# Peptides against a protein of PDB entry 3ZOQ, part 16

Target 1, 223 residues: chain A of PDB entry 3ZOQ
Amino acid sequence: QLLQDSWWNQLKEEFEKPYYQELREMLKREYAEQTIYPDSRDIFNALHYTSYDDVKVVILGQDPYHGPGQAQGLSFSVKPGVKQPPSLKNIFLELQQDIGCSIPNHGSLVSWAKQGVLLLNTVLTVRRGQANSHKGKGWERLTDRIIDVLSERERPVIFILWGRHAQMKKERIDTSKHFIIESTHPSPFSARNGFFGSRPFSRANAYLEKMGEAPIDWCIKDL

## One batch from the design tools (peptide; aimed at target 1 Q62 K83 H185 S187)

Design b2_p13_4_s4 (made by RFdiffusion4, then SolubleMPNN; from b2_p13_4, 7 letters changed)
Fold by OpenDDE base, seed 5:
Structure b2_p13_4_s4 (fold): chain B 223 residues (1-223), chain A 13 residues (1-13)
Amino acid sequence: as target 1 above (223 residues)
Amino acid sequence: DEEILARDPFWHE
């Protein structure tokens, strides 16, 4: 058995398929020959930290940060001690304005993951300094399946879709059961065009409360 | 975490 039980029950067939086997073999070569992020031990952190049954919120990213020490297998999250990337800074600015959280002195979103926020990139690896270098290599098929099985889940999920790339996944989400929060991307290029003021955190918690679930404690304490 | 890696889809053969 791979992963925790609830994910394995949903994804076990994918890991046996040729596309994933080929992807894995490719990655083995990539990690051996080049600098790939995140660390190979961290690739599946989103699934390790947030079980299928415990998912309350999904935040989709594209692919990992491609600088040293940044990516930790969670969308938008960076390891402690790493300078907060611009998009993450904007996320924390919106968090502060939305629900009053202080801006943390680090960029780790692990506390969100452990509360049921699936921080999923659609592509889970990247070559150093080469954004989207592992696009189209097989990750998208797996992560599409992750979205699909969540969409099929009876208990509702909240999908936070920042920007066009994430929003392209809407067609895979059963909106009769699940909730979608959309805005422009937190990137400096787009944040002022709709991300700021979108209040995704309070809106997500409002949906959770409506469903009778505990809200997310979005505030992140200093380390 | 060694326990997590033992069940990791990339690390597990």
Scores: peptide ipSAE 0.581, ipTM 0.915, DockQ to the pose 0.028
OpenDDE base, seeds 1, 2, 3, 4: peptide ipSAE 0.026, 0.024, 0.030, 0.475; ipTM 0.613, 0.631, 0.655, 0.877

Design b2_p13_5 (made by RFdiffusion4)
Pose (drawn by RFdiffusion4):
Order: structure tokens, then C-alpha cells, then sequence
Structure b2_p13_5 (pose): chain A 223 residues (1-223), chain P 13 residues (1-13)
């Protein structure tokens, strides 16, 4: 068993399939022979921090950060102590305009995960310095199933879909129950074309309040 | 173009 019960009860059949076994064997070799991010112990951190039952909001990313000391097994977040990348800086600028939070002295979003924000990348590993190097190796098949089981959940889930790749997943989400907040990506190329001013954080909290759920405290505290 | 900008954004830490 690789995950806590709430998730294992939804996903155990996927981990028994040939594609996962092939992916696991490739990763055992690559972690021994080269530098793979995030650290192997951290691959499933988004699901460890945010159980299936506790998921309030899903923020979909693509692949992990590919530099030393960055990736934590969470979309968009970085380990404390490293420079925040441009897209993450833009997420904090939008958060400041929307909610009013000060800009933090680190880029870790673990606080969000602990409050029910699933920071799910669609690809869970990457070779150092080589973006998208683990594309098509089997992670998409698993993360599509993670999206499927969340879409099947009775209690509604709020999906935040930034950019074109994340928005492609709308087809897998049952919008008769679930909420979608979508905009352009926070990358500097696209942030001023819709992401800025989109107010995703207060909009997510409004959906939660309508359902009688506690809102997320989005502000990140300095370390 | 958008993907290239995303990748560059990740590399500029």
C-alpha cells in the first residue's frame, strides 16, 4: 500500500496494472543512475497531505520543477529557502490583489495542502534540467484516474485550471456537480491576459461557503 | 509558445 486509505480505496487497482509496474521499474533505475526530481519519497506528497475525503480545491500543474532544491511533490510550490520562480511569483501577486495577503519570504504552499488544496501535477517526476523528460512514461494515465475518482466524488470539488493543458482536463470532470475556475496560465507570457484579475482564491472560497464548508486561509506566513 | 514560456518560467529560479 503506497497511499493512505481514502486514496488507496480509490486507486489500488491502478497500481497493480502493467503500466504502473513498468513506470516503477524505469524510476528505480533512473533514481539510481541520474538525478530525478522530486526526491523519491516525495512523489505522492500531494495525496499524503490532502486525503481524498479532505479535498476541497484542486490546482492542476504539469510536471515537477527540474532544478535542485525546488520540487516537493506538489504543483507550483517550492521548498522553503529557494528562489520563487516567475509563475509562482505571479500567483502570489494575484493572491495579494485578490485576498490581500502579503508576499511571503518563501514559496512553500504546504499550508494550502493541509487545508484541503490538492496540488496535483499531471506528471510526477522529471530529470534534472530537462523539462517534460518524463512525459508519456505512465504518469498521465495515473493522474487522469486521480481526476476521474475526484469527478466521481459525491461531495463537490472546485477545480482551478490555469492554462491550456490544465483546461484540457475539463472533459474528465463532471460539471453537473463540480466547479471550474479557469484562466490563462500564471507564466509571464500569459499572466496579463486573464490570470491577473481572475480572483481564483476568493472565488474558490465563495463556492466553499455556499456549500457550508470552511474557506481556505490562503495567506502564506513567513518562515 | 505558452508551453515554452511555462518551461522557461520553471527554469528561472
Amino acid sequence: as target 1 above (223 residues)
Amino acid sequence: AEQAAIDASKAEA

Design b2_p13_5_s1 (made by RFdiffusion4, then SolubleMPNN; from b2_p13_5, 5 letters changed)
Fold by OpenDDE base, seed 1:
Structure b2_p13_5_s1 (fold): chain B 223 residues (1-223), chain A 13 residues (1-13)
Amino acid sequence: as target 1 above (223 residues)
Amino acid sequence: EEEAAINASKAAS
């Protein structure tokens, strides 16, 4: 099957819907005729690394990086050996100021994903060199459903919503059960307007401890 | 807009 059991049980009905079949056909053409990122086998890496039941924190991104070797199916994350994109650099700067973590020598956030941080983009594919080129093709409906089924989960989730696009998803989140951490986007064009100093990492861990759960080890080791 | 800024930052990487 396409996804591991916990996510498949939540999302299997979506994959049978016409919108997803149309998306799938579009993607077949795109991957055949264009250079598309990430690798088709990595599209659902966020769901592969973090099961439905293991999600503790959600960090929403827009869409994948569109350069060679960058995207690995996790929001804001890049494969080892790839220079850190500007937004990711700012994420690590805030991480350092927030809880004292050193800046890693790579940009892979896989260690977060393995601890229950769902690194989800709203749109899960992109054409090389064309940011947000797969916007409005069907991914948003699927990823909205991902947010919905997490909102419906009994066990609380922490949603970290950087920027207005991510914050538009607040209406889908049951705040009687779940927590939301908001700030401006880590992009260089917005980080100084509220992202820096927002301390999302310590705040997330404070909520986890309040829930009686283990905190996230946000610090990333060098490779 | 924010999308344009995000897109621009990605293009610069």
Scores: peptide ipSAE 0.515, ipTM 0.928, DockQ to the pose 0.729
OpenDDE base, seeds 2, 3, 4, 5: peptide ipSAE 0.499, 0.505, 0.509, 0.493; ipTM 0.926, 0.927, 0.926, 0.924

Design b2_p13_5_s2 (made by RFdiffusion4, then SolubleMPNN; from b2_p13_5, 5 letters changed)
Fold by OpenDDE base, seed 1:
Structure b2_p13_5_s2 (fold): chain B 223 residues (1-223), chain A 13 residues (1-13)
Amino acid sequence: as target 1 above (223 residues)
Amino acid sequence: AEEEAINQSKAAA
């Protein structure tokens, strides 16, 4: 019920562990007493949209946006009608320069998720206005396990690791099976140091084609 | 340092 079957089979033992039970209890209090993002029903949207078996690409983020109406449970993504955050704007700029996609009039990356792009944050909740406020509360252990079970999967995965935080996960990825695309973070503070021009979208598709898989349609239609 | 940059980016949104 919490997750669809493919992810449940991979993660069910985690949800029974004390760390997750403690996390769950913490979250119950947080959602009751604070404004927490995303909506509780959206926490696992990344896993809802992209099954374990259907993952082709993983894009790691830190934690959700902390403003009203922004976070939708997908890394870097914002709900339609919300202005695009700076990092997302830079992602779309690189997308345009990389493969010629137009800049969409919204920031929802759901179309990527539906194609097998797992848009995973390492921390899956945040307090309103307090960036990374739920760091170290247990999410990292679960999301590390998500990376682990993907690394253990026979069918190869492409991991897009923007920035040093995401790149710290490299040690968990079996590079004999899986492919890693690395660059600096799309944040305005780091994008010009390597993110721009890194062409992660065409590189990902090139690898997918080499693997005999359908490429991702990265271009996002206007709403 | 990167975390701070990311956090600042989110605050600017």
Scores: peptide ipSAE 0.526, ipTM 0.925, DockQ to the pose 0.772
OpenDDE base, seeds 2, 3, 4, 5: peptide ipSAE 0.511, 0.522, 0.519, 0.516; ipTM 0.923, 0.925, 0.923, 0.924

Design b2_p13_5_s3 (made by RFdiffusion4, then SolubleMPNN; from b2_p13_5, 7 letters changed)
Fold by OpenDDE base, seed 3:
Structure b2_p13_5_s3 (fold): chain B 223 residues (1-223), chain A 13 residues (1-13)
Amino acid sequence: as target 1 above (223 residues)
Amino acid sequence: SEEEALNASQAAA
């Protein structure tokens, strides 16, 4: 649970607050009594891979995949060897149509995270087979603070907001400094209503280039 | 939400 110095400086006050201590105690009980995903050591992987200062792009998810071996602490990402979930398959389809990347033989987005793509879920844990089981328990307050401190940062950030849940966070983002890319969710229920053809990857890189920053290499190598 | 609907369907499948 020890974070990089840059994130610790931004979030240390949150970890001392009662809501987070209550969340921590709840999680201790949950991990002891239930099967919880991801592994407790992977909860903060998004912050481990992408420091506060290195964030270039944020992609918001809801909560972790609730199947065995899937979640690895990064939104939309699954561990190597795990079948790609429907939303992730659609993400890769859009990636292919947008910038010509091949569809990888795995679902790990770690390479994005290492380049400055913060793959953040608003809720960071879930019970096996029970979607949103840890909703409203305190994670949202911490992840709201993560969005807030990024919004307050002088160096611009690109926020990719897929679907209504993520788009509800728009009010927390200073659009005078930061860029927002919005579309419907990559879910099979909504992808054909705007996600496909939205070209979030090329649009994000276009913003980065305008800012004088290196673009993201969105293409993922096979393992 | 779209994600909630998907997660529910995945749990059922």
Scores: peptide ipSAE 0.054, ipTM 0.730, DockQ to the pose 0.462
OpenDDE base, seeds 1, 2, 4, 5: peptide ipSAE 0.047, 0.048, 0.044, 0.043; ipTM 0.731, 0.738, 0.721, 0.721

Design b2_p13_5_s4 (made by RFdiffusion4, then SolubleMPNN; from b2_p13_5, 6 letters changed)
Fold by OpenDDE base, seed 4:
Parts: C-alpha cells; sequence; structure tokens
Structure b2_p13_5_s4 (fold): chain B 223 residues (1-223), chain A 13 residues (1-13)
C-alpha cells in the first residue's frame, strides 16, 4: 500500500476518489514529461516519517522547493549539502533566539519529523523553477483531509501556522481540542513583521508539557 | 502574499 497503516486507515478512501485518480494521472504525465520535485518516492515523506498516531506538531508549508536537489518531501526542509534557503535560515535564527539552539550546518528537518513533527506542504509536488505549478490540481483536497482527520483525532495536536496561506486552514481545526501557534511567515519579506520573536518552539513544547507529552528536541545536530 | 514572497526568495536563491 501507498502509506503505512496508521495513515492508510485515515486516507484510503481518498485514494479511491476520482479527484485523486485524476491527480495521479496528471502526475504520471508531469514526471514523464517535466522535471518534478521532489523525487516521486519522496512525495509522502512527511507521512512516512510521522505516523498518524505519532503526530504531535504540524508545520504547514505551501509547496516544495523548486530547485535541483532541494525538496525532500518535508515542508521547509532541504537535503543535506544544499544551501539553506532564506526562510529556513530565518527559522533557525528564531530557533536560536527562542531556545538557544545552534545553527546547524545543514537544512534537514528529518530529526523533527522523527519526533512527531508533521512537516506537511498543502501541495506536494512542483515543476522545476515554477513555484505553485501544481496548485489546484487535487493535492489541496488530500492535504485538507489530512488536516481534518488530525482535527478529529482525540489526542490533541499543535498546529504551527506561519503566514496567511497556512492560517486559512484554521477553520478546519477544532480549537476546543487542538492548539494553534500563529505568526507571520519566516520569509525575509515578512519575518520582521512578527515571525521573529514569536517563539513557536518553546510555545509548542509548553503545550506538550501541559498534555503530559515529551517535548520536541528542536535542536539539530551537525552532520 | 507571504508565500509568494517565500517562493520569490527561493527563485532568487
Amino acid sequence: as target 1 above (223 residues)
Amino acid sequence: AEEEAYNASQAAA
């Protein structure tokens, strides 16, 4: 099956729906005719690293990085050896100021994913050099369902919503059970307007502690 | 939009 059992149980009905069948056919053509990121085997890495039951925190992105070798199927994350994009640099700056972590020598957030941080883009593929090129093709319906089934989960989740695009998903989240951390986007064009100083990492851990759960070790080791 | 700014920054990088 496409996903591990915990996510498959939540999403299997989606994969049988016409919209996803059409999306799949579109992706087959795109990967055959264009350079598409991430690698097709990495599309669902966020769900592979973080099971449905193990999700503690969700960080929403828009769509994958569109440059060579960057995207690894996790929002904001880049493969080791890749120059850290500006937004990711700002994320690490806030991480340092928030909880004192050193800036890592790489941009991989896999260590977060393995601890229960779902690094989810709303659109999971992109054409090389063409941001948002796969917007409106069906991914949003699937990822909305991912948000929905997490919202319906009994065990609380922390949603970190940077920027207006992510914040539009707030209406899908049951705030009587789940926690939301909002700020401006870490982009250089918006970070100084609220992202810096928002302290999302310590705030997320504070919520986890209140729920009796282990905090996230947000500090990333050098490779 | 902040996300467009994000994408623009990636394009410039």
Scores: peptide ipSAE 0.105, ipTM 0.782, DockQ to the pose 0.646
OpenDDE base, seeds 1, 2, 3, 5: peptide ipSAE 0.090, 0.078, 0.067, 0.082; ipTM 0.775, 0.770, 0.771, 0.770

Design b2_p13_6 (made by RFdiffusion4)
Pose (drawn by RFdiffusion4):
Structure b2_p13_6 (pose): chain A 223 residues (1-223), chain P 13 residues (1-13)
Amino acid sequence: as target 1 above (223 residues)
Amino acid sequence: SFDFEEQLAGRAL
């Protein structure tokens, strides 16, 4: 068993399939022979921090950060102590305009995960310095199933879909139950074309309040 | 591609 019960009960059948076994064997070799991010112990951190039952909001990313000391097994977040990349800086600028939070002295979003924000990348590993190097190796098949089981959940889930790749997942989400907040990506190329001013954080909290759920405290505290 | 360049720009250090 690789995950806590709430998730295991939804996903155990996927981990038994040939594609997962092939992916696992490739990763055992690559972690031993080269530099793979995030650290192997951290691959499933988004699901460890945020159980299936506790998921309030999902922020979909693509692949992990590919530089030393960055990836934590969470979308968009970085380990404390490293420079925040441009897209993450833009996320904090939008958070400041929307909610009013000060800019933090680190980029870790673990506080969000502990409050029910599933920071799910669609690809869970990457070779150092080589973006998208683990594309098509089997992670998409698993993360599509993670989206499926969340879409099947009775209690509604709020999906935040930034950019074109994340928005492609709308087809897998049952919008008769679930909420979608979508905009352009926070990358500097696209942040001033819709992401800025979109107010995703207060909009997510409004959906939660309508359902009688506690809102997320989005502000990140300095370390 | 544009997507690739945009991802790289979003991750620049």

Design b2_p13_6_s1 (made by RFdiffusion4, then SolubleMPNN; from b2_p13_6, 7 letters changed)
Fold by OpenDDE base, seed 4:
Structure b2_p13_6_s1 (fold): chain B 223 residues (1-223), chain A 13 residues (1-13)
Amino acid sequence: as target 1 above (223 residues)
Amino acid sequence: SEEDAAYAAGRAL
């Protein structure tokens, strides 16, 4: 099966639906004929690192980085050795100002994922050099279902929604049960309009503490 | 991708 048991139990019906079958066939052609990111084995890394039951926080992105060696199947994250993209640099600046973490010498957010931070893009693949090239091809229906099954989960989740695209998913989240942290996007275009100073990391940990859960260690060690 | 591509493109122009 594609996913570990906890996610498979939630999503197995989706993979049998025509929309996903069509998406899969499209992806087979794309990976055969084009350079597609991330590596096909890394598409579901967000779900591999963070089980359905272990999700504490969700951070939504749009689609993967489209440059060589960047995408690793986690929103905003880049593989070690890759230059940190502007949005990620701003995320680390806010992390430093929010809770005092040092800026790491790499851009991998795997340590967050392993602690229960689901780093989910709404679209999980992209053509090299062509942002949003796989938008509207079926990924959004699957990732909407991921949001839905988390919203339906009894154990509360914290959703961090940076920018308009992520915030459009708010209507799918039961706010009587789950917590939402909203701000402008960390992009240089928008970070000064509300992302900086939004303190999403300390706020997320405050919610976790209220729920009696262990906080996230957001600080990232150098490699 | 996360608006970084748009930023890079805008800066390059």
Scores: peptide ipSAE 0.171, ipTM 0.809, DockQ to the pose 0.196
OpenDDE base, seeds 1, 2, 3, 5: peptide ipSAE 0.055, 0.063, 0.036, 0.075; ipTM 0.725, 0.728, 0.725, 0.739

Design b2_p13_6_s2 (made by RFdiffusion4, then SolubleMPNN; from b2_p13_6, 8 letters changed)
Fold by OpenDDE base, seed 2:
Structure b2_p13_6_s2 (fold): chain B 223 residues (1-223), chain A 13 residues (1-13)
Amino acid sequence: as target 1 above (223 residues)
Amino acid sequence: SAEDAAYAAGNAL
């Protein structure tokens, strides 16, 4: 099976639907004919690192980084040794100002994922050098379902929604159970309009503490 | 959207 049991139980019906089969066929062609990121084995890394039941926080991205060696199947995250993209640099700047963490010497957010931070892009693949090249091909329907099943979960989730694209998903989130943290996007083009100073990390931990859950250790160790 | 474009631009670097 594609996914670990906890996610498979929630999503298995999606993989049998025509839209996903069409997506799968498209992806087969794309990976054969083009350079596609991330590696096909890493497409579902967000779900691999963070089980359905272990999700504490969701951070939504749009689609993967489209440069060589960057994407590792986690929103905003880059593989070790890869230069931190501007948005990620701003995320770490906010992290430092928010809760005092040092800026790490790499851009891997795997440590967050392992603690229950679902680093989900709405589109899970991209063609090299072509942002949003796989938009509207079926991923959004699957990732909408991911949001839906989390929204339907009894145990509360914290959704961090940076920018308009992520915020469009608010309508799918049951705010009677779940918490939403919103700001502008960490991109250099928008960060100064509200992302900086939004303190999403301390706010997320405040909600976790209120629920009696362990907070996230957002600080990332150097490699 | 402007934010989508900004995100895409960020991913390009």
Scores: peptide ipSAE 0.090, ipTM 0.750, DockQ to the pose 0.567
OpenDDE base, seeds 1, 3, 4, 5: peptide ipSAE 0.087, 0.065, 0.106, 0.046; ipTM 0.751, 0.734, 0.761, 0.735; seeds 1, 4 fail the geometry check

Design b2_p13_6_s3 (made by RFdiffusion4, then SolubleMPNN; from b2_p13_6, 6 letters changed)
Fold by OpenDDE base, seed 3:
Structure b2_p13_6_s3 (fold): chain B 223 residues (1-223), chain A 13 residues (1-13)
Amino acid sequence: as target 1 above (223 residues)
Amino acid sequence: SEEEEAYLAGNAL
């Protein structure tokens, strides 16, 4: 099967739907004819690292980084050895100011994913050098379903929604069960308008502790 | 838009 059991049980019906079959056929052509990121084996890394049952926190991105070697199937994350993009640098600056973590010498957020932070982009593929090139091709319907099944889950989830694109998903989240942390986007164009000082990491951990769950170790070790 | 801002920054959202 395509996904681990916990996600497969939630999403298996989506993969049989016409929209996803059309998306799959489109992607087959794209990967054959263009340079597409991430590697096709890494498309679902967010779901591979964080099972449906283990999700504690969701951080929504838009689409993958479109430069060589950057995208690894996790929102905002870059592979080790890759220069940290501006938004990621700002995320680490806020992390440092919020809870005192050092700035890591790499940009991989895999350690968050392994602790139950679902690093989900709403669109899971992109053409090299062409941001949003796979927008409106079917990924949004699948990722909306991911949000929906998490919203329907009995065990509470914390959704971190940076910027307007992520915040548009708020209507899909049952706030009687789940928590939302909202701010402006970490982008250099918006970070000073509310992202800096928003303290999403300590706030997320405060909710986890209130629920009797282990907090996330947000601090990232150097490689 | 945030998409445009991210593009101008050489970044993705």
Scores: peptide ipSAE 0.050, ipTM 0.756, DockQ to the pose 0.384
OpenDDE base, seeds 1, 2, 4, 5: peptide ipSAE 0.048, 0.038, 0.039, 0.035; ipTM 0.764, 0.745, 0.747, 0.724

Design b2_p13_6_s4 (made by RFdiffusion4, then SolubleMPNN; from b2_p13_6, 7 letters changed)
Fold by OpenDDE base, seed 1:
Structure b2_p13_6_s4 (fold): chain B 223 residues (1-223), chain A 13 residues (1-13)
Amino acid sequence: as target 1 above (223 residues)
Amino acid sequence: SEEDLAYLAGNAL
């Protein structure tokens, strides 16, 4: 079984569809012939760490980091020992200003994932050194379905949508049930236009508390 | 736009 039970029940039909079979065949070739990130075992890490029922917050990314050792199957997250990318640095700066967390000495967001933060990229693989190289190959259809089944869930979800790419998914989200936190992207190119000061972490926790759920411990300990 | 530039490199930024 490709996914744990809760996600499998929601997504199993997708994996039987022609688009995914074509994607799978493409990926088999890509991983055999090219250097592809993340490791094939890590592609679905976001779903592995955060079950369908345990999702509290969704943070959407575009596609994985395309440098060696960076991507770990979680949006914005990098493996320990990897230099923090600029957007991630800005995320931690906002985290510090928002709720007082120290900036960690690593970039792994696994602790968020384990608490119910689904760190989902819309495209789940990339060729080394070639950003968006796997765009339009089928991942977006699957990840749209992930958003859809979360939107259809009775238990509310908080969607954090940084930048226009993520915000385009808003139309798929039932805002009568779910909460959306929007701002500009944490990238150095856009962070000062609204991301800084947006306080997504405290706002997310405020919604969780209102729903009677445990807040996320956003602070990340050093390794 | 500046934001558009941010997305050209995907999450790599």
Scores: peptide ipSAE 0.033, ipTM 0.715, DockQ to the pose 0.410
OpenDDE base, seeds 2, 3, 4, 5: peptide ipSAE 0.027, 0.031, 0.028, 0.027; ipTM 0.673, 0.679, 0.680, 0.687

Design b2_p13_7 (made by RFdiffusion4)
Pose (drawn by RFdiffusion4):
Structure b2_p13_7 (pose): chain A 223 residues (1-223), chain P 13 residues (1-13)
Amino acid sequence: as target 1 above (223 residues)
Amino acid sequence: SEWETLGTEDFEF
């Protein structure tokens, strides 16, 4: 068993399939022979921090950060102590305009995960310095199933879909139950074309309040 | 390197 019960009960059949076994064997070799991010112990951190039953909001990313000391097994977050990349800086600028939070002295979003925000990348590993190097190796098949089981959940889930790749997943989400907040990506190339001013954080909290759920405290505290 | 301070997300639309 690789995950806590709530998730294991939804995903155990996927981990038994040939594609996962092939992916696991490739990663055992690559972690021993080269530099792979995130650290192997951290691959499933988004699901460890945010159980299936506790998921309130899903923020979909693509692949992990490919530099040293960055990836934590979470979309968009970085380990404390490293420089915040441009897209993450833009997320904090939008958070400041929307909610009013000060800009934090670190980029870790673990607080969000602990409150029910599933920071799910669609690809869970990457070779150092080589973006999208683990594309098509089997992670998409698993993360599509993660989206499927969240879409099947009775209690509604709020999906935040930034950019084109994340929005492609709308086909897998049952919008008769679930909420979608979508905009352009926070990358500097597209942040001023819709992401800025979109107010995703207060909008997510409004959906939660309508359902009688506690809102997320989005502000990140300095370390 | 400078490239390693960035991520895929910095080049998306």

Design b2_p13_7_s1 (made by RFdiffusion4, then SolubleMPNN; from b2_p13_7, 5 letters changed)
Fold by OpenDDE base, seed 2:
Structure b2_p13_7_s1 (fold): chain B 223 residues (1-223), chain A 13 residues (1-13)
Amino acid sequence: as target 1 above (223 residues)
Amino acid sequence: SAAEELGIEDFEE
């Protein structure tokens, strides 16, 4: 799994910048000295599964799950066989109410990613058991650039922004070209304040249809 | 790929 050429063309300049080099050195130390998630080979899975040109929808997360075996480099997604975290359970509840999908017996969102849903965290690594431990270390600058180059793309993108953290990125999105779906976060602490009933999946597909694009098959099959 | 050459996907060196 390598960074797709379309993303490389958009991001190659970032990887040469001092901030990213410093981030890389930090990550080398972290992975050597601590248990870091996801696996280093999975850090860029969101970009691996969804090329720059194939992005239809973006779903922003904050940072990876910090429990063993959970994170797989995709926002909100967990590896098969892993218990669904509370936020993900709520995502599936909304999915069921929105468009009638059954709740899958796993938490992998890879099927979304393969259809053009960029499942991007703003921070791409985390220490075991320490949420936000890699906040402010350089990832945000790279992921901001990812948002920027998508915003600059002529072909429209749908951004699904759950919660205030994700919504802070709205200022980087050209709303004259792109569509934004906003609600509260799917977390149990906020889901009942707007996430439930927000119907982001049907709304996203409605925009895709207006654009003349194939809708996302949001329903996830059991494994 | 250029990404491979830079090793941007592996930090467990």
Scores: peptide ipSAE 0.026, ipTM 0.631, DockQ to the pose 0.026
OpenDDE base, seeds 1, 3, 4, 5: peptide ipSAE 0.026, 0.025, 0.024, 0.024; ipTM 0.652, 0.609, 0.610, 0.650

Design b2_p13_7_s2 (made by RFdiffusion4, then SolubleMPNN; from b2_p13_7, 7 letters changed)
Fold by OpenDDE base, seed 2:
Structure b2_p13_7_s2 (fold): chain B 223 residues (1-223), chain A 13 residues (1-13)
Amino acid sequence: as target 1 above (223 residues)
Amino acid sequence: SALEELSIEDFME
């Protein structure tokens, strides 16, 4: 349950800061008094699946799904056996139109994470049924630092920024080294305003190939 | 990692 050495070296100083200690104390209370998602062991899954050095692509989300059994510590991803949320369905629709992938029978994006896609939410926990309930409690400072250390990395990264919330982080990204793919959010409320047709998957792979790196296999196998 | 480990344990308790 510990971070890989590559992330630890980048983030260890954050964990000693007062804001993180306060966040930790808050989370201890929250997990004791409320139903909090994801499971405490899954909070840092994005960092567990994708080491600092292995990051090829970053996809930013806001905060975890707040329904039972949904969140698995990866942005937009849901545990196998869980009904695909509307935004995720739209992601798969775009994936199909972009590069021809079939719609998977589950919503787990772990296969992306294992290939170097950092599926990072800016806030890593949430109360059951209460979206954004842990907003402004300290997670944003840590996840900003995650973006910062990736921006400072010499090896280029591709940032996929869906919607205004994610796009607000663009100011933290050195675009002289890194690549940005922007569109509206995959939410049903915004997908038709630019997300559909944005082809983020093929565009990301095009950048990877230009860098001399292996592309992501975005297609997800059925379970 | 020791500090992180402590943090993780705190969440699990």
Scores: peptide ipSAE 0.032, ipTM 0.700, DockQ to the pose 0.026
OpenDDE base, seeds 1, 3, 4, 5: peptide ipSAE 0.022, 0.021, 0.026, 0.025; ipTM 0.646, 0.609, 0.669, 0.675; seed 3 fails the geometry check

